# Designs tried in a protein design run: peptides against a protein of PDB entry 6UG1. Part 159

Target 1, 304 residues: chain A of PDB entry 6UG1
Amino acid sequence: SNEERKRRKYFHMLYLVCLMVHGFIRNEWINSKRLSRKLSNLVPEKVFELLHPQKDEELPLRSTRKLLDGLKKCMELWQKHWKITKKYDNVGLYMRTWKEIEMSANNKRKFKTLKRSDFLRAVSKGHGDPDISVQGFVAMLRACNVNARLIMSCQPPDFTNMKIDTSLNGNNAYKDMVKYPIFWCEVWDKFSKKWITVDPVNLKTIEQVRLHSKLAPKGVACCERNMLRYVIAYDRKYGCRDVTRRYAQWMNSKVRKRRITKDDFGEKWFRKVITALHHRKRTKIDDYEDQYFFQRDESEGIPD
Target 2, 301 residues: chain A of PDB entry 6UG1 as posed
Amino acid sequence: SNEERKRRKYFHMLYLVCLMVHGFIRNEWINSKRLSRKLSNLVPEKVFELLHPQKDEELPLRSTRKLLDGLKKCMELWQKHWKITKKYDNEGLYMRTWKEIEMSANNKRKFKTLKRSDFLRAVSKGHGDPDISVQGFVAMLRACNVNARLIMSCQPPDFTNMKIDTSLNAYKDMVKYPIFWCEVWDKFSKKWITVDPVNLKTIEQVRLHSKLAPKGVACCERNMLRYVIAYDRKYGCRDVTRRYAQWMNSKVRKRRITKDDFGEKWFRKVITALHHRKRTKIDDYEDQYFFRRDESEGIPD

## One batch from the design tools (peptide; made by RFdiffusion4, then SolubleMPNN)

Design b2_p22_7_s1
Fold by OpenDDE base, seed 3:
Structure b2_p22_7_s1 (fold): chain B 304 residues (1-304), chain A 22 residues (1-22)
Amino acid sequence: as target 1 above (304 residues)
Amino acid sequence: DDEKWEKELEEILQKMLEEARS
């Protein structure tokens, strides 16, 4: 019905705000001074020097290569620190079906909210799910004075799916679900004036995204619980930015149709949500990023 | 403060789930 379409759209919007606020809170927690002091001790001086290379005036690419090597070594150090990777409870922050939402409404299953103290302890011990591990990795880089962002791929229910029964086949669903991450890291490269993408936990990869990312879900089964629609970046200064354009190859032709921002009302609403979560002034880094997004929009073109 | 916001979000999510049942 038209009423069910309105209900699903409203529920999608409210679920998206809850996810974005969750990402904001986790970004505050990883700025803990107590955690920072503990995690800085995991990084040897030689690795710290690679994270902060001098500018090579002849070839800035040499400085970027040192930073990339430092980030690789940080991933290796993080793997040694992390002792226990827990499975997600149910589907974690991956996309739920409408049927699962309706059924979870009927079951008073309290979401076990992780307290700040428990999160800080989990990161310090190296015990937790992949999301906690990524968040802790961002905290370690920030402890080393690296301009690292927490990235969250927000997975609200698909308001464009009007099927009554959206049940997913259960058995292989977990492996396909966790094939691609929901959380990752970005690091600012001051030499190339670009964000470097780092997945320290899932794919264990570093990339400089040009046209496509390795972190973008591929295949029907993987996309059922992980649809690239809202990739939100949280920086160390409490900035909040939509960075979906980086990871979406087909933003205009495919991704936009699955977003609340497909219409002017949704665009204005979503801009208000971003503005409410953005607690810093604009910087030259934002100018370089916006220029990159503009070039990506021009290169994709307007869908025919 | 952060714990209050997490609790408020849980309450909002619960209220939405309850409103989705009515």
Scores: peptide ipSAE 0.020, ipTM 0.630, DockQ to the pose 0.049; fails the geometry check
Fold by OpenDDE base, seed 2:
Structure b2_p22_7_s1 (fold): chain B 304 residues (1-304), chain A 22 residues (1-22)
Amino acid sequence: as target 1 above (304 residues)
Amino acid sequence: DDEKWEKELEEILQKMLEEARS
């Protein structure tokens, strides 16, 4: 019905706000000074120097290469620190079906909320799920004075799916779900004036995204619980930005149709949510990023 | 049906509020 379409749209909006607030809270927790002091000790001086190369005036690319090498070594150090990767409880923060949401509401399951103290202990010990591991990696880079962002791919239920039964059946459902990450890192390259994408845990990759990312889900099975729609960046100064354009090859033709921002009401609403979570002034880094997004929109063109 | 959605929303909100308070 039209009523059910409205209900699913509003529930999607509320769920999206909750996910975005979760990302904001985790971004605050990884700014812990106590955690920072512990994690900085994992990075030897030689790796710290690679993270902070001098600007090569002749060939800025040499400085970027040093930074990339430093980030690679940081991923290796992080893998040594991280002793136990726990499976997600159920689906974690991957996308739930409408049926799963309806069934969850009937089960008074005490959601075990992870407290800040438990999170900090988990990161310090190297014991936790992949999301905690990524968040801890961002904390380690921030402890080394790297301008690292926490990235979250928000997975609210698909309000464009009007099927009544959306149950996912399959023995490989978990493997397909976790094939692509929900959380990752971005690092500002001051030499190239670009964000570097880092997945330290899942794909264990570093990339400079031009047109598409390796982190963008591909294939029907992987997209069932991980639909690239809302990629939100949380920086060390409590900035909040929509960076979906970086990771979406087909933002205008495909991704926008699955977002609340497909209409003027949804665009205005989502802008208000971003603004409410954005707790810093605009910087020149934001100007370079917006210019990059503009160029990507022009390059995609208007869908026919 | 609406009560089920409200309960799920309350559970999600409660989880987020507990994380924010910790």
Scores: peptide ipSAE 0.019, ipTM 0.630, DockQ to the pose 0.194
Fold by OpenDDE base, seed 1:
Structure b2_p22_7_s1 (fold): chain B 304 residues (1-304), chain A 22 residues (1-22)
Amino acid sequence: as target 1 above (304 residues)
Amino acid sequence: DDEKWEKELEEILQKMLEEARS
């Protein structure tokens, strides 16, 4: 019905706000001074120096290469620190079906919220789910004075899916779900004026995204619970930015149609949510990023 | 009070789930 379509749209909006606020809270927790002091000790001086290369005046690319090497070594150090990767409880923050939402509504399952103290302990010990691990990695980089962002791919239920039953039946459903991350890291490269993408936990990759990312879900089975629609960046100064354009090859032709921002009402609403979560002034880094997004939009073109 | 915000978020999610039933 038209009523059910409206209901699913509103539920999607409210679920999206809850996810974005969750990302904001986790971004605050990883700024813990106590955690920072502990995690800085994991990074030896030689690796710290690679994270902070001098500008090579002859070839700025040499400085970027040092930073990339430093980030690679940090990823290796983080893997040594992280002792226990727990499975997600149920689907974690991956996308739920409408049926699962309706059924979970019926079960007053207390969502086990992870307290700040428990989170800090989990990161410090290296024991937790992949999301906690990524968040801890961002905390370690921030402890080393690296301009690292927490990235969250928000997975609200698909309001464009009007099917009643999506039976995600299959023994591989969990493997397909976790094939691509929900959380990752971005690091500012001051030499190239670009964000570097770092997945320290899942794909264990570092990339400089040009047209497409390795972190963008591919294949029907993976996209059932991980649909790239809302990639939100949380920085160390409590900035909140939509960075979906970086990771979406087909933003205009495909991704926009599945976002609340497909219409003017949704665009204005989503802008208000971003503004409410954005607690810093604009910087030159934002200018370079917006210029990059503009160039990516022009290069994709308007879908006919 | 981060615990308060998590609890509020949980309450919002719970209310949403209840409102989605009604």
Scores: peptide ipSAE 0.020, ipTM 0.638, DockQ to the pose 0.049; fails the geometry check
Fold by OpenDDE base, seed 5:
Structure b2_p22_7_s1 (fold): chain B 304 residues (1-304), chain A 22 residues (1-22)
Amino acid sequence: as target 1 above (304 residues)
Amino acid sequence: DDEKWEKELEEILQKMLEEARS
């Protein structure tokens, strides 16, 4: 019905705000001064120097290579620190079906909330789910004065799915769900004027995204609970930016159709949500990023 | 039907409010 379409759209919007605020709160928690002091001790001086290379005036690429090597070593250090990766309870922050939402509302599930103190303890001990691990990795990089962003791929229920039964066909194994991350890191390369993508936990990869990311979900089974639609970046200065364009190859032809921003009302609403979560002034880094997004939009073209 | 999604929303909101207050 038109009413059910409206209900699913509004529920998607509310769920999206909840996820975006969750990302904001976790981004605040990883700025903890107590946590920062503890995590900085995990990084040897030689690795710190690689994270902060001098500008090579002859070949700026040499400075980028040092930064990439420093980030690789930080991933190795983080893997040594992280002792226990817990499985998600149920689906974690992966996408729920509409049927799962309806059934969850009938079951008085006492959702145990993770308190800030419990989060800080989990990160400090190296015991938690993959999301806590990624968030802790971003905290470690920030403790080393690296301009690291927390990235969140927000997974609200698909408001474009109007099926009555939205049950997944077959037991999509936990393995297919967690094949691609929801949380990852970006690091600013001041030499190349680009963001470097870092997945320290899931794929254990570092990439300089040009056209395609390894973190973009591929295959039907993986995309059922992880649809790349809202990739939100939270920086150390409480900036909030939509960075979906970096990771979406087909933003205009495919991704936009699955976003609330497919129409003018949804675009204006989503801009208000981003603005409410963006607590810093614009910088030259934002200008370089917007220029990159513009070039990516032009290169994709208008879908036929 | 509306009561079901309201309860799920309330659970999500409560979780977020508890995380924000901690």
Scores: peptide ipSAE 0.019, ipTM 0.627, DockQ to the pose 0.193

Design b2_p22_7_s2
Fold by OpenDDE base, seed 5:
Structure b2_p22_7_s2 (fold): chain B 304 residues (1-304), chain A 22 residues (1-22)
Amino acid sequence: as target 1 above (304 residues)
Amino acid sequence: EKEEWFKELEEKLQKLLEEAKK
């Protein structure tokens, strides 16, 4: 019905705001001074120097290579720190079906909300789910004065799915769900004027995204609970930016059709949500990023 | 400061949720 379409659209918008606020809160918790002091001690001086290379005036690429090597070593140090990777409770922050949402509304199971103190303890001990681990990795890089962003792929229910039964076809195994991350890191490369993508936990990869990312979900089974639609970046200065364009090869042809921003009302509304969560002034880094997104939009073209 | 900022954020988000009901 038209009413059910409106209901699912509204619930998608509500759920998206809740997810984006969750990312914002976790980004604030990462900025804990007490946590920063503990995590800085995990990084040896030689690795700190690689994270802060001098500008090579002859070949700026040498400076980028040092930064990449520093980030690789930080990922290795983080694996040594992290002792226990917990499985997600149910589906974690992966996408729920409409049936699962309806059933969960009937079951008043009090979700145990993780408190700030519990989060800080989990990160400090190296005990938690993959999301806590990624968030802790971003905290460690920030403790080393690296301009690291927390990235969140927000997974609200699919409002474009109008089926009554939205049960997943077959055994969507936990392995297929967690094949791609929901949280990762980006690091600003001041030499190349680009963001470097870092997945320290799931794929354990560092990439300089050109046209496609390794973190973008591929295959039907993986996309059922992880649909790339809203990739939100939270920086150390409480900036909030939509960076979906970096990770979406087919933003205009495919991804936009699954976003609230498919129409003018949704675009304006979503821009207001981003603005409400964005608490810093614009910088030259934002200009370089917007120029990159513009070039990516032009290179994709308008879908026929 | 931070608590006031959280209240202001909550009010802004509540307004955005009311706009989403329309």
Scores: peptide ipSAE 0.194, ipTM 0.810, DockQ to the pose 0.059
Fold by OpenDDE base, seed 4:
Structure b2_p22_7_s2 (fold): chain B 304 residues (1-304), chain A 22 residues (1-22)
Amino acid sequence: as target 1 above (304 residues)
Amino acid sequence: EKEEWFKELEEKLQKLLEEAKK
């Protein structure tokens, strides 16, 4: 019905706000001074120097290569620190079906919210789910004065799915779900004027995204619980930015159709949500990023 | 400061959720 379409759209918007607030809260928690002091001790001086290379005036790419090597070594150090990777409770922050949402609403299940103290303890011990691990990795890089962003792929229920039953049946449903991350890291490369993508936990990869990312979900089974729609970046200065354009090859033709921003009302509303979560002044880094997104929009063109 | 900022954020988000009902 038209009413069910409106209800699903509203619930998608509500759920999206809750997810974006969750990312914001986790981004605040990883700025803990107590945690920073502990995590800085995991990074030896030689690795710190690689994270802060001098500018090579002859070949700026050499400075980028040092930074990439430093980030690789940080991933290795992080794997040594992280002792226990817990499975997600149910589906974690991956996408729920409409049926799962309806059943959850009826069962008054108290979502056990992790407290700040428990999160900080989990990161410090190296015991937690993959999301806590990624968030802790971002905290370690920030402790080393690296301009690292927490990235969150927000997975609200698909308001464009109008099927009554949206149950997902499959023996490998969990494996397909966790094949691609929900949280990752970006690091600012001051030499190339680009963000470097870092997945320290899931794919254990570093990439300089041009047109395509390895972190973008591929295949029907993986996309059922992980649809690339809202990739939100949280920086160390409490900036909040939509960076979906980086990771979406087909933003205009495919991704936009699955976003609330498919219409003018949804675009204006979503900009207000971003603005409410954005607590810093604009910087030259934002200018370089917006220029890159503009060039990516022009290069994709208008879908036929 | 941080508590006031969270409260102000909550109020802003509540208004945005009310706008989403329209």
Scores: peptide ipSAE 0.209, ipTM 0.816, DockQ to the pose 0.058
Fold by OpenDDE base, seed 1:
Structure b2_p22_7_s2 (fold): chain B 304 residues (1-304), chain A 22 residues (1-22)
Amino acid sequence: as target 1 above (304 residues)
Amino acid sequence: EKEEWFKELEEKLQKLLEEAKK
């Protein structure tokens, strides 16, 4: 019905706000001064120097290579620190079906909400789910004065799916779900004027995204619970930015159709949500990023 | 400061959710 379409759209918007606020809160928690002091001790001086290379005036690419090597070593150090990776409870922050939402509304499951103190303890001990691990990695880089962003791929229920029953009854459903991350890191390269993508936990990869990302879900089974639609960046200064354009090859032709921003009302509404979560002044880094997004939109072209 | 900032954020988000019901 038209009413059910409106209900699903509203519930998608509500769920999206809740996810974006969750990312914002986790981004505040990883700015903990107590956590920063503990995590800085995990990074040897030689690795810190690689994270902060001098500008090579002859070949700026050498400075980027040092930063990339420093980030690689930080991933290795993080793997040594992280002792226990817990499985997600149910689907974690991956996409729920409409049926799962309806069933969960009837079952008041006491979700044990992780408190700030429990999060900080989990990161400090190296015990937690993959999301906590990624968030802790971002905290470690920030502790080393690296301009690292927390990235969240927000997975609200698909309001464009009007099917009543979308039961995902696959034995491999968990493996397919966790094949691609929900949280990752971006690091600002001041030499190339670009964001470097870092997945320290899932794919264990460093990427300089041009057109395609390894973190973009591929294949039907993976996309059932992980649809790339809302990739939100949270920086150390409480900036909030939509960075979906970086990771979406087909933003205009495919991704936009699955977003609330498919219409003018949804675009204006979503811009207000981003603005409400964005707590810093604009910087030259935002200008370089917006220029890159513009070039990516022009290169994709207008969908026919 | 931080608590006030969170309250203001909550109020802004609540208004945005009310707009989303229309």
Scores: peptide ipSAE 0.192, ipTM 0.810, DockQ to the pose 0.058
Fold by OpenDDE base, seed 3:
Structure b2_p22_7_s2 (fold): chain B 304 residues (1-304), chain A 22 residues (1-22)
Amino acid sequence: as target 1 above (304 residues)
Amino acid sequence: EKEEWFKELEEKLQKLLEEAKK
């Protein structure tokens, strides 16, 4: 019905705000001074120097290569620190079906929210789910004075799915779900004027995204609980930015159709949500990023 | 300061949710 379409759109918007606020809160928690002091001790001086290379005036690419090597070594150090990767409770922050949401509304399931103290302890011990591990990795890089962002792929329910039953059946559903991450890291490369993508936990990869990311979900089974729609970046200064354009190959032709921003009302509403969560002044880094997104929009073209 | 900002943020987000219900 038209009423069910309106209801699903509203629940999508509500769920999206809750996810974006969750990302904001986790981004504040990883700025803990106590955690920063502990995590800085995991990084030897030689690795710190690689994270902060001098600018090579002849070949800036040499400085980028040193930064990439430093980030690789940080991933290795992080893997040594992280002792226990817990499975997600149920589906974690992956996408729920409409049936699962309806059943959960009827069941007063108290979501056990992790307290700030428990989060800081989990990161410090190296015990937690993959999301806590990624968030801790971002905290370690920030402790080393690296301009690292927490990235969150927000997975609200698909309001474009009008099927009555949206139940997902299958023994491999968890493996397919966790094949691609929900949280990752970006690091600012001051030499190339680009963000470097870092997945320290899931795919254990570092990439300089041009057109395609390895972190973008592929295949029907993986996309059932992980649809690339809202990739939100949280920086160390409490900036909040939509960076979906980086990771979406087909932003205009495919991704936009699955976003609230498909219409003018949804675009204006979503901009207000971003603005409410964005707690810093604009910088030259934002200008370089916006220029990159513009070039990516031009290169994709207008969808037919 | 941070607590006041969180309250202001909560109020802003509540208004945005009310706009989303229309």
Scores: peptide ipSAE 0.211, ipTM 0.818, DockQ to the pose 0.059

Design b2_p22_7_s3
Fold by OpenDDE base, seed 4:
Structure b2_p22_7_s3 (fold): chain B 304 residues (1-304), chain A 22 residues (1-22)
Amino acid sequence: as target 1 above (304 residues)
Amino acid sequence: DDEKWEKELEEHLEKLLKEARE
């Protein structure tokens, strides 16, 4: 019905806000001075120097290569720190079906919200789920004065799915779900004027995204609980930015149709949400990023 | 009404942002 379509749209919007606020809160928690002091001790001086290379005036690419080597060594150090990777409780922050949402609303199961103290302890001990691990990795890079962003792929329920029963077949569902991450890192390369993508936990990869990312879900089974629609970046200065354009090859032709921003109302509303979560002034880094997104939109073209 | 739901979402967002700062 038209009523059920409206209901699913509003539930999607509310759920998206809750996810984006969750990302904001986790981004505040990883700025903990107590955590920063503990995590800086994991990074040897030689690795710190690679994270902060001098500018090579002859070949700026040499400086980028040093930064990439420093980031690779930080991933290796992080793997040594992290002792226990817990499975997600149920589906974690992956996409729920409409049936799962309805069943969860009827079952007053208190979402045990992880407290800040428990999070800081989990990161410090190296014991937690993959999301806590990625968030801790971003905290370690920030402790080394690296301009690292926490990236969150927000997975609200699909308001374009009008099926009544959206039950997923159970057995391989967890492996397919966790094949691609929900959280990762971006690091600012001041030499190339680009963001470097870092997945320290899941795919254990570093990339400079040009047209497509390795972190973008592929295949029907993986996309059931992980649809690339809202990739939100949280920086160390409490900036909040939509960076979906980086990771979406087909933003205009495919991704936009699955976003609330497909219409003017949804675009205005989503801009208000981003503005409310964006607690810093604009910088020259934002100008370079917006120019990159503009060039990517022009290069994709208007879908015929 | 789309306006009523927009207002409820704004109020909920403000509440969540306040709770996140405390």
Scores: peptide ipSAE 0.022, ipTM 0.520, DockQ to the pose 0.812
Fold by OpenDDE base, seed 5:
Structure b2_p22_7_s3 (fold): chain B 304 residues (1-304), chain A 22 residues (1-22)
Amino acid sequence: as target 1 above (304 residues)
Amino acid sequence: DDEKWEKELEEHLEKLLKEARE
């Protein structure tokens, strides 16, 4: 019905805001000065120097290579720090079906929200789910004065799915769900004027995204609970930016159709949400990023 | 400060939710 379409659209918007606020709160928690002091001690001086290379005036690429080597070593150090990777409770922050949402509304299970103190303890001990681990990795890089962003792929329920029964066809195994991350890191390369993508936990990859990312979900089973639609970046200065364009190969042809921003109302509303969560002034880094997004939009062209 | 900011955020979220119903 038209009413059910409106209801699902509204619930998608509500759920998206809750996810984006969750990302914001986690981004604040990882700025903890107490946590920063503990995590900086995990990074030896030689690795710190690689994270802060001097500008090579002859070949700026040498400076980028040092940064990449520093990030690789930080990923290895983080793997040594992290002792226990917990499974997600149910589906974690992966996408729920409409049936699962309805069933969860009937079962008043008090979701035990993780407190800030529990989060800081989990990161400090190296005990937690993959999301806590990624968030802690971003905290470690920030403790080393690296311009690292927390990236969140927000997974609100699919408002474009109008099926009554939205049960997943088949045993979507936990393995297929967690094949691609929900949280990852980006690091600013001041030499190349680009963001470097870092997945320290799931795929254990470092990439400079050109046209496609390794972190973009592929295959039907993986996309059932992880649809690339809202990739939000939270920086150390409480900036909030939509970076979906980096990770979406087919933003205009495929991704846009599944976003609230498919129409002018949804675009205006989503801009208000981003603006509300964006607590810093614009910088030259934002200009370089917007220029990259523009070039990626032009290169995709108009969908046939 | 944190509690005040949480409250301002909640109020702003409620406003955004109201705008999503219209």
Scores: peptide ipSAE 0.024, ipTM 0.609, DockQ to the pose 0.096
Fold by OpenDDE base, seed 3:
Structure b2_p22_7_s3 (fold): chain B 304 residues (1-304), chain A 22 residues (1-22)
Amino acid sequence: as target 1 above (304 residues)
Amino acid sequence: DDEKWEKELEEHLEKLLKEARE
């Protein structure tokens, strides 16, 4: 019905806000001074120097290569620190079906919200789910004065899916679900004026996204619980930015149709949500990023 | 300061949720 369409759209918006606020809170928690002091001790001086290379005036790419080597070594150090990767409870922050939402509304399942103290302890011990691990990795890089962002791929229920039964078959669903991450890291390369994408936990990869990301879900089974629609970046200064354009190959033709921002009302609403979560002044880094997004929009073209 | 900000955020979120129902 038209009423069910409106209800699903509203619930999508509500769920998206809750996810974006969750990302904001986790980004605040990883700025803990106590955690920072502990995690800085994991990084040897030689690795710290690689994270902060001098600018090579002849070939700036040499400085970027040193930074990439430093980031690789940080991923290796993080893997040694992280002792226990827990499975997600149910589907974690992956996309739920409408049926699962309806069933969960009837069952007062108290979501055990992880407290700040428990999170800080989990990161310090190296025990937790993959999301906690990524968040802790971002905290370690920030402890080393690296301009690292927490990235969250927000997975609200698909309001464009009007099917009544959206039940997913259970057995292989977890492996397909966790094939691609929901949380990852971006690091600012001051030499190339670009964000470097770092997945320290899932794919264990570092990339400089041009047109395609390795972190973008591929295949029907993987996309059932992980649809790239809202990739939100949280920086160390409490900036909040939509960076979906980086990771979406087909932003205009495919991704936009599945976002609340497909219409003017949704665009204005979503802009208000971003503005509410963005607690810093604009910087030259934002200008370089916006220029990159503009070039990506021009290169994709207007969808027919 | 943090409690005031949390309250302002909650009030703003409630407003955004009201606008999403209209």
Scores: peptide ipSAE 0.025, ipTM 0.615, DockQ to the pose 0.059
Fold by OpenDDE base, seed 2:
Structure b2_p22_7_s3 (fold): chain B 304 residues (1-304), chain A 22 residues (1-22)
Amino acid sequence: as target 1 above (304 residues)
Amino acid sequence: DDEKWEKELEEHLEKLLKEARE
């Protein structure tokens, strides 16, 4: 019905806000000074120097290469620190079906939300799910004075799916779900004026995204619980930015149709949510990023 | 209708942000 369509749209909006606030809270927790002091000790001086290369005036690419080598070594150090990667108890923050949401509303199971103290302990011990591990990696880079962002691919229920029963049946559903991450890292490269994408846990990859990312879900099975729609960046100064354009090859043709921002109402509303979560002044880094997004929109063109 | 739901979502966001700072 038209009523059920409206209900799913508004529930999607509410769920998206809750996810974006969750990302904001986790970004605050990883700014813990106590955690920072512990995690800085994991990074040897030689690796710290690679994270902070001098500007090569002749070839800025040499400085970027040093930074990339430093980030690679940080990923290796992080793997040594991380002792236990727990599975998600259910689907974690991957996308739920409408049926799963309805069933969860009936089951008054008080999901014990992880407390800040428990999170900090989990990161410090190297024991937790992949999301905690990524968040801890961002904390380690921030402890080394690296301008690292926490990235979250927000997975609200698909309001464009009007099927009554959306139950996912399949033995491999978990493997397909976790094939691509929900959380990752971005690092500012001051030499190239670009964000570097770092997945320290899932794909264990570093990339400089130009047209497409390795982190973008591919294939029907992987997209059932991980649809790239809302990629939100949380920086060390409590900035919040929509960076979906970086990771979406087909923003205008495919991704936009599955976002609340497909219409003017949803666009205005989503801008208000971003503004409410954005607690810093604009910087030159934001100007370079917006210029990159503009160039990506022009290069995609208008879908035929 | 849409304006009412927008306001409810804004109020919910403000509440969640307040609870995150406490």
Scores: peptide ipSAE 0.022, ipTM 0.590, DockQ to the pose 0.845

